# Ledger of designs, part 156: peptides against a protein of PDB entry 6DSZ

Target 1, 361 residues: chain A of PDB entry 6DSZ
Amino acid sequence: NYVVTAQKPTAVNGCVTGHFTSAEDLNLLIAKNTRLEIYVVTAEGLRPVKEVGMYGKIAVMELFRPKGESKDLLFILTAKYNACILEYKQSGESIDIITRAHGNVQDRIGRPSETGIIGIIDPECRMIGLRLYDGLFKVIPLDRDNKELKAFNIRLEELHVIDVKFLYGCQAPTICFVYQDPQGRHVKTYEVSLREKEFNKGPWKQENVEAEASMVIAVPEPFGGAIIIGQESITYHNGDKYLAIAPPIIKQSTIVCHNRVDPNGSRYLLGDMEGRLFMLLLEKEEQMDGTVTLKDLRVELLGETSIAECLTYLDNGVVFVGSRLGDSQLVKLNVDSNEQGSYVVAMETFTNLGPIVDMCV

## One batch from the design tools (peptide; made by RFdiffusion4, then SolubleMPNN)

Design b2_p18_1_s2 (from b2_p18_1, 11 letters changed)
Fold by OpenDDE base, seed 1:
Structure b2_p18_1_s2 (fold): chain B 361 residues (1-361), chain A 18 residues (1-18)
Amino acid sequence: as target 1 above (361 residues)
Amino acid sequence: NVVVVGNPENGEILVYYT
């Protein structure tokens, strides 16, 4: 019996950084189709800790830390709408991945969205939001004692949602989303009522954003608000302040992924479809009252990498470039440019052997 | 001109226009 060792997937479709194994450890988690790889980030590089087989293709992978937890929990949603919350437990040399909660969140009726599955977590860990179907926003309340993930739907009047995030610093869970209608693309906010299972009016909206606005980034305090990324422009909005830039350099290729570098939202990595790596900078202005406002936005080209499906800043200027189409990389960001003007140096390359043909066995 | 300022050992890389 030749056990054909099914070649492990090599294409990366998601990555996240956080404190999953302990409060002190910095982890890199990598999704490769049905496989989850867990690493500890060390001064010497990535140390493998555990690999986990999932019962389906990973569609959403997010770390979150509920109040009173010492370390992050992992939310996973599969392409077949199986949801779980995972915890890492270590007892000496014994390592266990514990399922705290699970459930299937599939609806019997709904049009699957063309832009695929979007999963987001409220920064205060009150709920998980899912955009699975057009005209529906699914909510999973987060309760510590609930082993069964139960969800409900709220109807969205906006049928074509492009991207959605939870905002920071909101009394109630508040979503910000880009949507398309016959008049163009727009940004809107809604408060989510868990009690009434409905949307309330959000704090702000912006009609007629860039026609190709494709991504929303929720900005943490002290700035708050959101960044909207398009083909030609990057826009900040927080209800009170609006600021847009149109740097020519971003017009050359579509930005497809982002990752926050600083906890305070001062810097973001951006990756485009040509493998260019950018830094987005939020310049601060401190007011006399101690409030921090956005002064300006800047975009800087750092260098070139593999085409990123996902990006995550680790530590010490090290970035993981998760690639679906090419080789994934660990890259170092340098203070000084090389002779070619690049601030990016490849540290390690992970060979992508191409799409595993899903042999439906 | 792009100037990257920061100690990589501290995880801080700042990019400035010069």
Scores: peptide ipSAE 0.010, ipTM 0.361, DockQ to the pose 0.012; fails the geometry check
Fold by OpenDDE base, seed 2:
Order: structure tokens, then sequence, then C-alpha cells
Structure b2_p18_1_s2 (fold): chain B 361 residues (1-361), chain A 18 residues (1-18)
């Protein structure tokens, strides 16, 4: 009887950074299919804390901090639409992962979206939004006292949503999304009314964006608004200001992931399908009235890494490169380039053994 | 119902949705 020790999955399909284990700890959370790995980021590297087996493939993994929580909570949605909010608790040496809330958010009727599951959290922690099915936006209200995750659907007229985010600095929860219709790709916003369970008109829209616009980045205050990333262009829009760049360097390969470096949204890491790592910079202009506006966008090539499925800036120029197709890496961003012109140095590499082929014997 | 099953000593917790 060969006990085939089921190899733990090594391919990374998601990563997030925050303060999950404590208010003080910086954590890296890595999703590997059904497994969640929790690390503490230290000066010496990643210290493993806990692994969590999920009953299903992790499709969404997001940290959020509701008002009055001392540390971040973890939202997970599985590919089978099981949702939970998890809390880390430690008492001495005992570590518990507590389910604060759970629910199944599957609909009996709906076409699963071809672009997969999208899960987003309102920056003010008012709700979770889910794009699971074409023509539906699912809302999970966030209530501290509710152990059961209840959801409702709002109908989307836009059937082909490419990406969606909640915007920052909105009085009501506001989504910004890229969608496709027969005329091309467009950006639209909606306010989400929890009370009325409907969409209201959002603050702005932009019709006819780049045909290959694929990602929305919500930009925090003071800039606000969103960045739209395409194949050839990067566009900023906040309703008042529109700015687009088309740096030739990004045209060579599709940008597939991003991560915010600065809390104020001044810098973002971008990864493409060739493993190139970029820095997107938002240049500030301070107005005479003290308002901060976007002056310009700039993209810089930092270097090359494994092909990122996800990127997470940790601290002190250290970046985790989560890879599905290759080895995941810890890399250091340097101020000065090496002899090859790269600002990236690999610190650690995590071998990807590839997908566990379930041989149904 | 969510059942958390894990041996804390092994650093593994399994979350089941029931």
Amino acid sequence: as target 1 above (361 residues)
Amino acid sequence: NVVVVGNPENGEILVYYT
C-alpha cells in the first residue's frame, strides 16, 4: 500500500498582506488551492505560523478591518461559493482560527461568469461585493452581530464585467467596473444602496476605453478614483481628472497583476505575463487650496521575476511574487540598479512542483 | 455550519462547511 503522501499544493493562486495575527504583526497570507498559509514577515524572512485547509479552492481572499477591530479579519470565498470571515486568535501557544461568520452564496439560477469569481470589499467595510454570475452583483452586508453571511443580488445591466472594485472616499459604497459590450470596453460606476437593495447612478463613467482594458485599481485618497490598465495604456480617472499614458514598454506583455505599495496610492507594482516587474508611480500636484491632484503617471521597469499570479509588497522593499506557473519568490527592490540594470534581487525561491493531477484511479 | 478541525500542534486547521 503506497501511501501516496498527497503533496501539498505549491502553486500560488492568491496572496495578501495585512495584520491578521495581531495588530503589530505584518502577515503574508498565501492561497494555494485549498490551503491557506499564514506567515509573519520578519527581518529574517517569512516565519510560518499556521496552515488552514479550506473545504474548497480559494477563489477570493481579502483582509479587511471593520471599525473597532484591533486587527484584520479575513474574508474567503471558495470556488463552490462557501464564504467565511475568519479571525486569528492566539492564547499563549494555542492558535485558533475562528469563524466569525459563514454562508453559502451560490445562486440556483445564474451563468457563472467566464472571467471567474470576483470578490471585493468596501474600503469602509460596509459590504462585500461579489461578481459570480453574469448580470448579477451580489452584496453581503457586513454586520458584526451577524454570524450568518446573508447576501442579496442586484441586477447588472452590464452582462460582461471584466473587473470591478469599490472606490475610496465615497459617501455610499460605490463600485467601478470595466465591462464589454458590442461597442467595446467601458468604465462605469454605481452606488450601492443597502437600504433599497439597488444601484444608484455613480459619480462618473468613461465610455470607449482601451479595447483590452482588463484591470481596475481603486486609488485611495487623496487622489481617489481608479486606474484602468489595458494592454497598451494605463488610465487614471476620478470623475474630474482624466489622464492616460501609453508607455511602449508595457505593450510587449499583458499586465496580469498589481499591488499597492504606498497606503496613499502613490505607487503600485505591476506584473506581466513574461515576469517583468514594473512600478507605476502617481505624481502629485498640490493645488493652492491644499487639494492633491494627479499630475502625471509614470511606469518604470524594475526587473524580472517569476511570472506572477499575485504580487504583495511586504515592507522595506521586499515583495512576494506568488506564481502559479513558476516558482514563487521573495525579491528585494533596490534603489540602485545592478550591472544588468535590474532593481530586483531574488532573496528566496519557493519551488513549484506543478498541479497535483488527481489521478482518479 | 462551519466546523474547524485541526491539530494546533501540527499548525493545520481544516475548515469545513456543513
Scores: peptide ipSAE 0.000, ipTM 0.339, DockQ to the pose 0.036
Fold by OpenDDE base, seed 3:
Structure b2_p18_1_s2 (fold): chain B 361 residues (1-361), chain A 18 residues (1-18)
Amino acid sequence: as target 1 above (361 residues)
Amino acid sequence: NVVVVGNPENGEILVYYT
């Protein structure tokens, strides 16, 4: 089966930033339906490196760096449940994308989840987690020598998972997820046992979160824990500390995407359905014992962009706004606001011609 | 059998399930 793309897709459905082409290069990777675009981020802007046609619509695209790898590897899952791990290899002028591992992770039995495919990678690269079907959590163990991505399922008692992430700083791989039951939405954690192929009790849970809690952000150390984003509230929880804010400004439109700005999790970009761009700030408090705890959460409106499907902070205040509904943008975050009170300046706009239907011939 | 054919000329990674 050849995927013949008659026209290059322009709608962005995913973007990630990392070091894919080399340990030193900062890359922007953009998923446009079946196409993967690879850029190097330079002082002059985005330099295109390679465009790759994938066999199927990209549903998950994540960079990760296993122990002992000098650069990031790329995990891709397609909408037809084809999984692969890709490596960039350059030999002189020859650029190759190497498949390190692949597999089909489709189950014969299962109800596809209404919230779509979720793919997550353990921060310590022990496993990939997939929420594909209601009541199942699929685990792909990461092994360096394994060319075949083998997966197993763990039963989830929680049938309606809204979002899920792996937590940072956990001895065992630990997921944090928002789920809905007849009583409302809740947050729960599970440890994932690779050995026993089961869930163990996680470090914490929070019942009865905001009814419209829709996203989980795993927070790196030193804070740890997770941020839960709803329609009306933003909540931090790490098992020991709970902090919630309800800034009125976020009620106006649903936050639909996020991206971490600082490696330590001090700042996050948030995008809503109206194209508003926010900065979420985690204020730290240093305890006498040297422990860093969350003091407060703050949300600042930065400005307006295209409606983001995905956001990724590049460097030096430059953000890529990947848009499905509108034009994608490179924007600059400024320290000072303009005359309109915006901290956002569009640097480059990428025209979206609308949905391109790739015909599989 | 999975054959990954990268056509370097087209920048395509084709995963064939044979």
Scores: peptide ipSAE 0.006, ipTM 0.360, DockQ to the pose 0.039
Fold by OpenDDE base, seed 4:
Structure b2_p18_1_s2 (fold): chain B 361 residues (1-361), chain A 18 residues (1-18)
Amino acid sequence: as target 1 above (361 residues)
Amino acid sequence: NVVVVGNPENGEILVYYT
């Protein structure tokens, strides 16, 4: 049985940017159900390179660059738990997508999590983490020579994980996650031991975060730590520093997606359920010892877009707004606001024809 | 066994159980 789509999907369910086609090319990769679209970002706009049909709905799509790779590899997990690592190869005019590794990571026993599939990659490319089932954290060790993706499970005591990320700058792979228990929502960290296939105590935890804390953003160095986004608050925590803001403007609609703008984690785009686009700013304070600490958090309303399922900053203030419910957009962020106070200008709109009914043949 | 085959001609990556 293979899934044939009679029409090309237009609803976007994921997007990533990186250097997939080459070390020099900036790419936009768009997941549209079972289809992967690969673009090169140019000064003139998006240049299509290739479309790839996947056997199954793309649930996770992440770019990563293992040590010794000149360009990014693509990790894909389907909704049916088929995992692969893909490489782009071009030989003259011939473009090939090569499967470097593959595997099925489905468990025979487990309750699929209500919040769906979460896939994350360690920033140092030591492992892939998957939250597929309640009470389990699946680990795929990243080995360069392994064509077969093998995974193992680590038991999580926390049964209801809301979101999880790998932290930056950790000696061992360290996850940070929001979980819910009968007492509320909390943030916890674990170190992941590949050797022992177990969790060790992480560097920090924060009990009793906002009741609607829904997203974790791992912050790169020099700040480190994580941002926890809720309905009413945005919180930074790195074990040593805790800072929370509750800007009234974010209470109006739930933030549902985010993307890092600056490599150093100074700015993030936030999208809410009403299509409002925000900039989250991390204000730095440089200490006398050369350490950088977070001084403050600030949120600014940039403008309105289509309701984002995913956001990705490309370059030069251009943002791709991937929409599932509406038209996807390329938008330009301007330094100066227009007469309406918006910093957002639509550059291009990609018509969403609605959900494609997957016909199983 | 799961096999993932990229079909460059069709632009498809197929996953099948062997």
Scores: peptide ipSAE 0.008, ipTM 0.418, DockQ to the pose 0.038

Design b2_p18_1_s3 (from b2_p18_1, 9 letters changed)
Fold by OpenDDE base, seed 4:
Structure b2_p18_1_s3 (fold): chain B 361 residues (1-361), chain A 18 residues (1-18)
Amino acid sequence: as target 1 above (361 residues)
Amino acid sequence: NVVVVGDPEDGAIYLIFT
């Protein structure tokens, strides 16, 4: 199937930051429907490196670094369940995007999930997890010695998964997910056994979370655990510690995206449906034994941007706001607020010409 | 450059490493 786009898409439906072009380069990768744009983040702004046409709408785009890779690889899944792993290769002035792996992960049997495709990668790069269909969790083992990645399904008893992430710091790959049943929304964890191709009991669960709990954020060490974002509340759980806040300011509009600012998970950007940008702060308490625990959660309103479909912190307080409905932006986060109480300054705006309908010919 | 994501061959969901 050749997708010929008469116009380049401008609406952003995904973005990711990492080290794709080299170990040293900071990249911004932007998904615009069938188009992948690759930038290098510089002090002067975004330097375009390559544009890649994909055979289908990008549904998942994640960077990951398997053991022994010098730079990140890119996992892409399309809306038609075409999966690939891409590598950036430069040879002198020649830039190639190499397909390291490709295939289709569509099942013949399954109800496509109403919340759409979810793709996640284990932080230790042991597997890719895909929630494509209700009641199924697809696993793609990441084995360097295997030239053929064979996906398999594990049955999920929980039919209505809202969001799912892999947790950090787990001996076995462990997922944390929000699901809905007739009693409400709940959080559960499962360990994924590659050997037995089954779920084992995870380290913790939390029944009866907020009814509108919609997002899971996996928190890296030292905190570990997960943040659950709802309409009215933000909760943290790591198996030992539970903390919930209900800041009135988040009730005004639904939080729809997030991005980690600090590698240690101390701060997260949150974007809502009104284009408000928040900082979620994890306050640390250092114990006498050197263990770090979560003392408190705090939310601060930073300012207003375009309505974010995706957010990514770049460097030096610069944030890319990927927008589907409006213009994408580079914004600067300042330490001090302006006269209006905003910490956000728009640096660059990328015009969104609206939805481009890809004609599959 | 269009990255060709291969069509599934009949039957098995394999990601083929090239």
Scores: peptide ipSAE 0.069, ipTM 0.609, DockQ to the pose 0.028
Fold by OpenDDE base, seed 2:
Structure b2_p18_1_s3 (fold): chain B 361 residues (1-361), chain A 18 residues (1-18)
Amino acid sequence: as target 1 above (361 residues)
Amino acid sequence: NVVVVGDPEDGAIYLIFT
């Protein structure tokens, strides 16, 4: 009777940073299949706090802070559509993960989207949005005054949504999404009416974006709007300003993940399928009226890492590279390049043992 | 103890903020 000790999963499929354990702690949360790992980011590195077993493969993991909460809450959705909102609670040495909410968001009717589950949270914490099925957008209201928030579906005319985000600085919750139709890929916006449970026309749209446009980044104020990342181009749009770049360096390999570095959206990390790490920079122009507009976009190659499934900027130039295909890394971004022209130095490497092949014996 | 009971039949998640 060989008790095969089931090795804990090592492949990372998601990561997020925020203030989950306390208002003051900077946390790194790592999803490894059914396991959630919680770390505190310290000057000495990652301090493990808790591991949590989830009742399914984590598909969405997002931190958010509702009005009146002192620290972030964690939204998790599993691949089997089990949703929960988790709170960290420490009482002396006792650490508890409290379930503030749970449920199943599976619909009886719907085609699961080929691009997988997308879960997003409104920056003002008014709602959670879920793209689970083609032609449906599920809304979970987050109104604190309502003890029971009932999810509802809104029909999307656009059946093939590639990526979707909530925009910043909108009076009503507003989504921006890339979709595909027979004519190509396009960007559209919708306002979400909680009252009427419908979409209203959004502030802008952009038809005929790059054919391989795959990611939407919502940009905070003062810029607002969104960045659309393709194979060959990076495009900014906010309804008033449009700007596109096509840096040759990004054409070599597909960008697959991103993470915001600055709270104001001035810099983003980008990772590609070859493990190249880039910085996307938004250059500011101050207008005479004191408004800030986007002047230009730049992309800089920082160096090479493991192939990122997810990236998380922590603090002081430290980045967590969550890898599914290779070893995850903690890396330092330096101001000056090394002799090889790299700004990236590996600080720690986390061995990925690969998928547990169920050997059917 | 906020027990959010979603009825799986309605696909409804109830969030209870206490």
Scores: peptide ipSAE 0.043, ipTM 0.585, DockQ to the pose 0.019; fails the geometry check
Fold by OpenDDE base, seed 3:
Structure b2_p18_1_s3 (fold): chain B 361 residues (1-361), chain A 18 residues (1-18)
Amino acid sequence: as target 1 above (361 residues)
Amino acid sequence: NVVVVGDPEDGAIYLIFT
């Protein structure tokens, strides 16, 4: 049986930006089902470098830089729970994607979560966390010398996790998650003990958040903490500071993706189910002791794009809009609005031909 | 022997000739 892929996948299901090909190169990595596309971001646009076929649908794709690495490594998890850590290596004209580590992280027993696979990496690269099954949090310790990705499970009392992230600036790896119980949705934190293979009490919790709270954004230092995005509200919490806004403009459509613009977490792109693109702004207040605290949150409508499955800020106001339902776009964010009040200009459009039909011949 | 690697449902079937 010869399997001919009639066409390459065009629907985007993930995108990340980082320094994968070198320390100096800015890369855009795009997941299209089983295909990984690697681009270098240039002043002239996206330069294709490599296209890689994966042995399964990409479910998680995250760049991370372990201590002592000069460039980012790529973590991929497939829908069939094959995990790998990939490295880009160029030797003259030869381009190789090296598997640094791999493993299958499937459990024999577990109910796959209805909200799908969540994969997260500790900002200090101590571990990878996976929410694959209800009531379980899988941990992959990151060790430089380990070619085999070994995982263990920690039991979660919270069976219905909506979203989870690792927090920044924590002495121990700390997760923050939205979960649902019969009383509503809540936010909780846990410290992850690698030694004891258990959760310890996290630094904070917030009970009874918005009923439709769906996303957690971990905020870097100096702010720290997390942003919780709902249908009607956006909330910030870091254990000491709590702030909530309910901008009417976000109520019209569900925010489905986000991406950090500034390294310090002062701005985020938000995309909704109608293809509206927002900027979330964190206004800082400098205290007399030199500490930076959150003063306020603000949301601005930038314009409209294709319905984003994923967003990634590249550089110089350029954003890649990865779309599953429509055409993906490279868009420019302008300082000034056009005559229609939009700050968004489409630079390039990548036609989405829909689902791949594999013809078995 | 041809080993099929991948799940057809995942949209990727690779034939490895051994």
Scores: peptide ipSAE 0.013, ipTM 0.440, DockQ to the pose 0.080
Fold by OpenDDE base, seed 1:
Structure b2_p18_1_s3 (fold): chain B 361 residues (1-361), chain A 18 residues (1-18)
Amino acid sequence: as target 1 above (361 residues)
Amino acid sequence: NVVVVGDPEDGAIYLIFT
């Protein structure tokens, strides 16, 4: 009986950083198709803690911390619409992954969106939002007492949502999204009423954004608002302040992923289709009243990496570059550039053996 | 110019481009 050890997936399709194993541990979680890998980030590097087999391809993986939790919980949605909330529990040397909640969120009626599954979590952990189908936004209220994930749909008038995020600092859960209609691409906001199960008018909108606007980044306080990334431009908007830049360097290749570096949203990593790594900087201006406003946006080229499917800043200038097409990397950002003008140094490389074609024989 | 902003005791090194 040759147990053909089915080669484990090596292509990374998602990564997230947070405090999953404990409040004190910094973790890197990596999604590789049906596999979840959990690491502790240490001064010596990545320490593997656990691998978890999922019952399907991971489509969404997000950490969140409900009020009164000491550590983060993990939301996973599979490509077959199986949702779960996971908790890490250690009892001495025994490590268990506990399912806090689970359910199937598939709808009987709906056109699956061409841009794929989008899953987002409200920063205040009031709800999970899912864009699974055109013209529908699924809401999962986050209730501690339910092992079954109850969900409901709200109709979206905007059929072609490109990207969506929850905003920070909103009294009610508020989404910001880029959508396309026959007139072009636009940005809109909606408040989500859990009580009435409907959208209310959001705080702001911006019609006729860049035609290739593809990503929304929700910016935490003190700035608030959102960043809209296009092919040629990066735009900030918070309902009051608007600022756009068009750095020529980003036009060369499409930005495909981002990750927040600072908790206050002052810096973001950006990765493009050529494996270029950028830093987006939000320059602050402190007003006399103590309010912080956006002064300027800047983009700086840091260097080159593998083509990122996902990026996550760890600590100490260390970044995990999750790659689907190439080798994933652990890279260090240096203060000083090397002789080639790069601020990026590869620390570790993780070989990608390509897609395991499950030959269902 | 890249400036390191961060307390070394916190272990976090932040890059600011000036």
Scores: peptide ipSAE 0.000, ipTM 0.288, DockQ to the pose 0.011; fails the geometry check

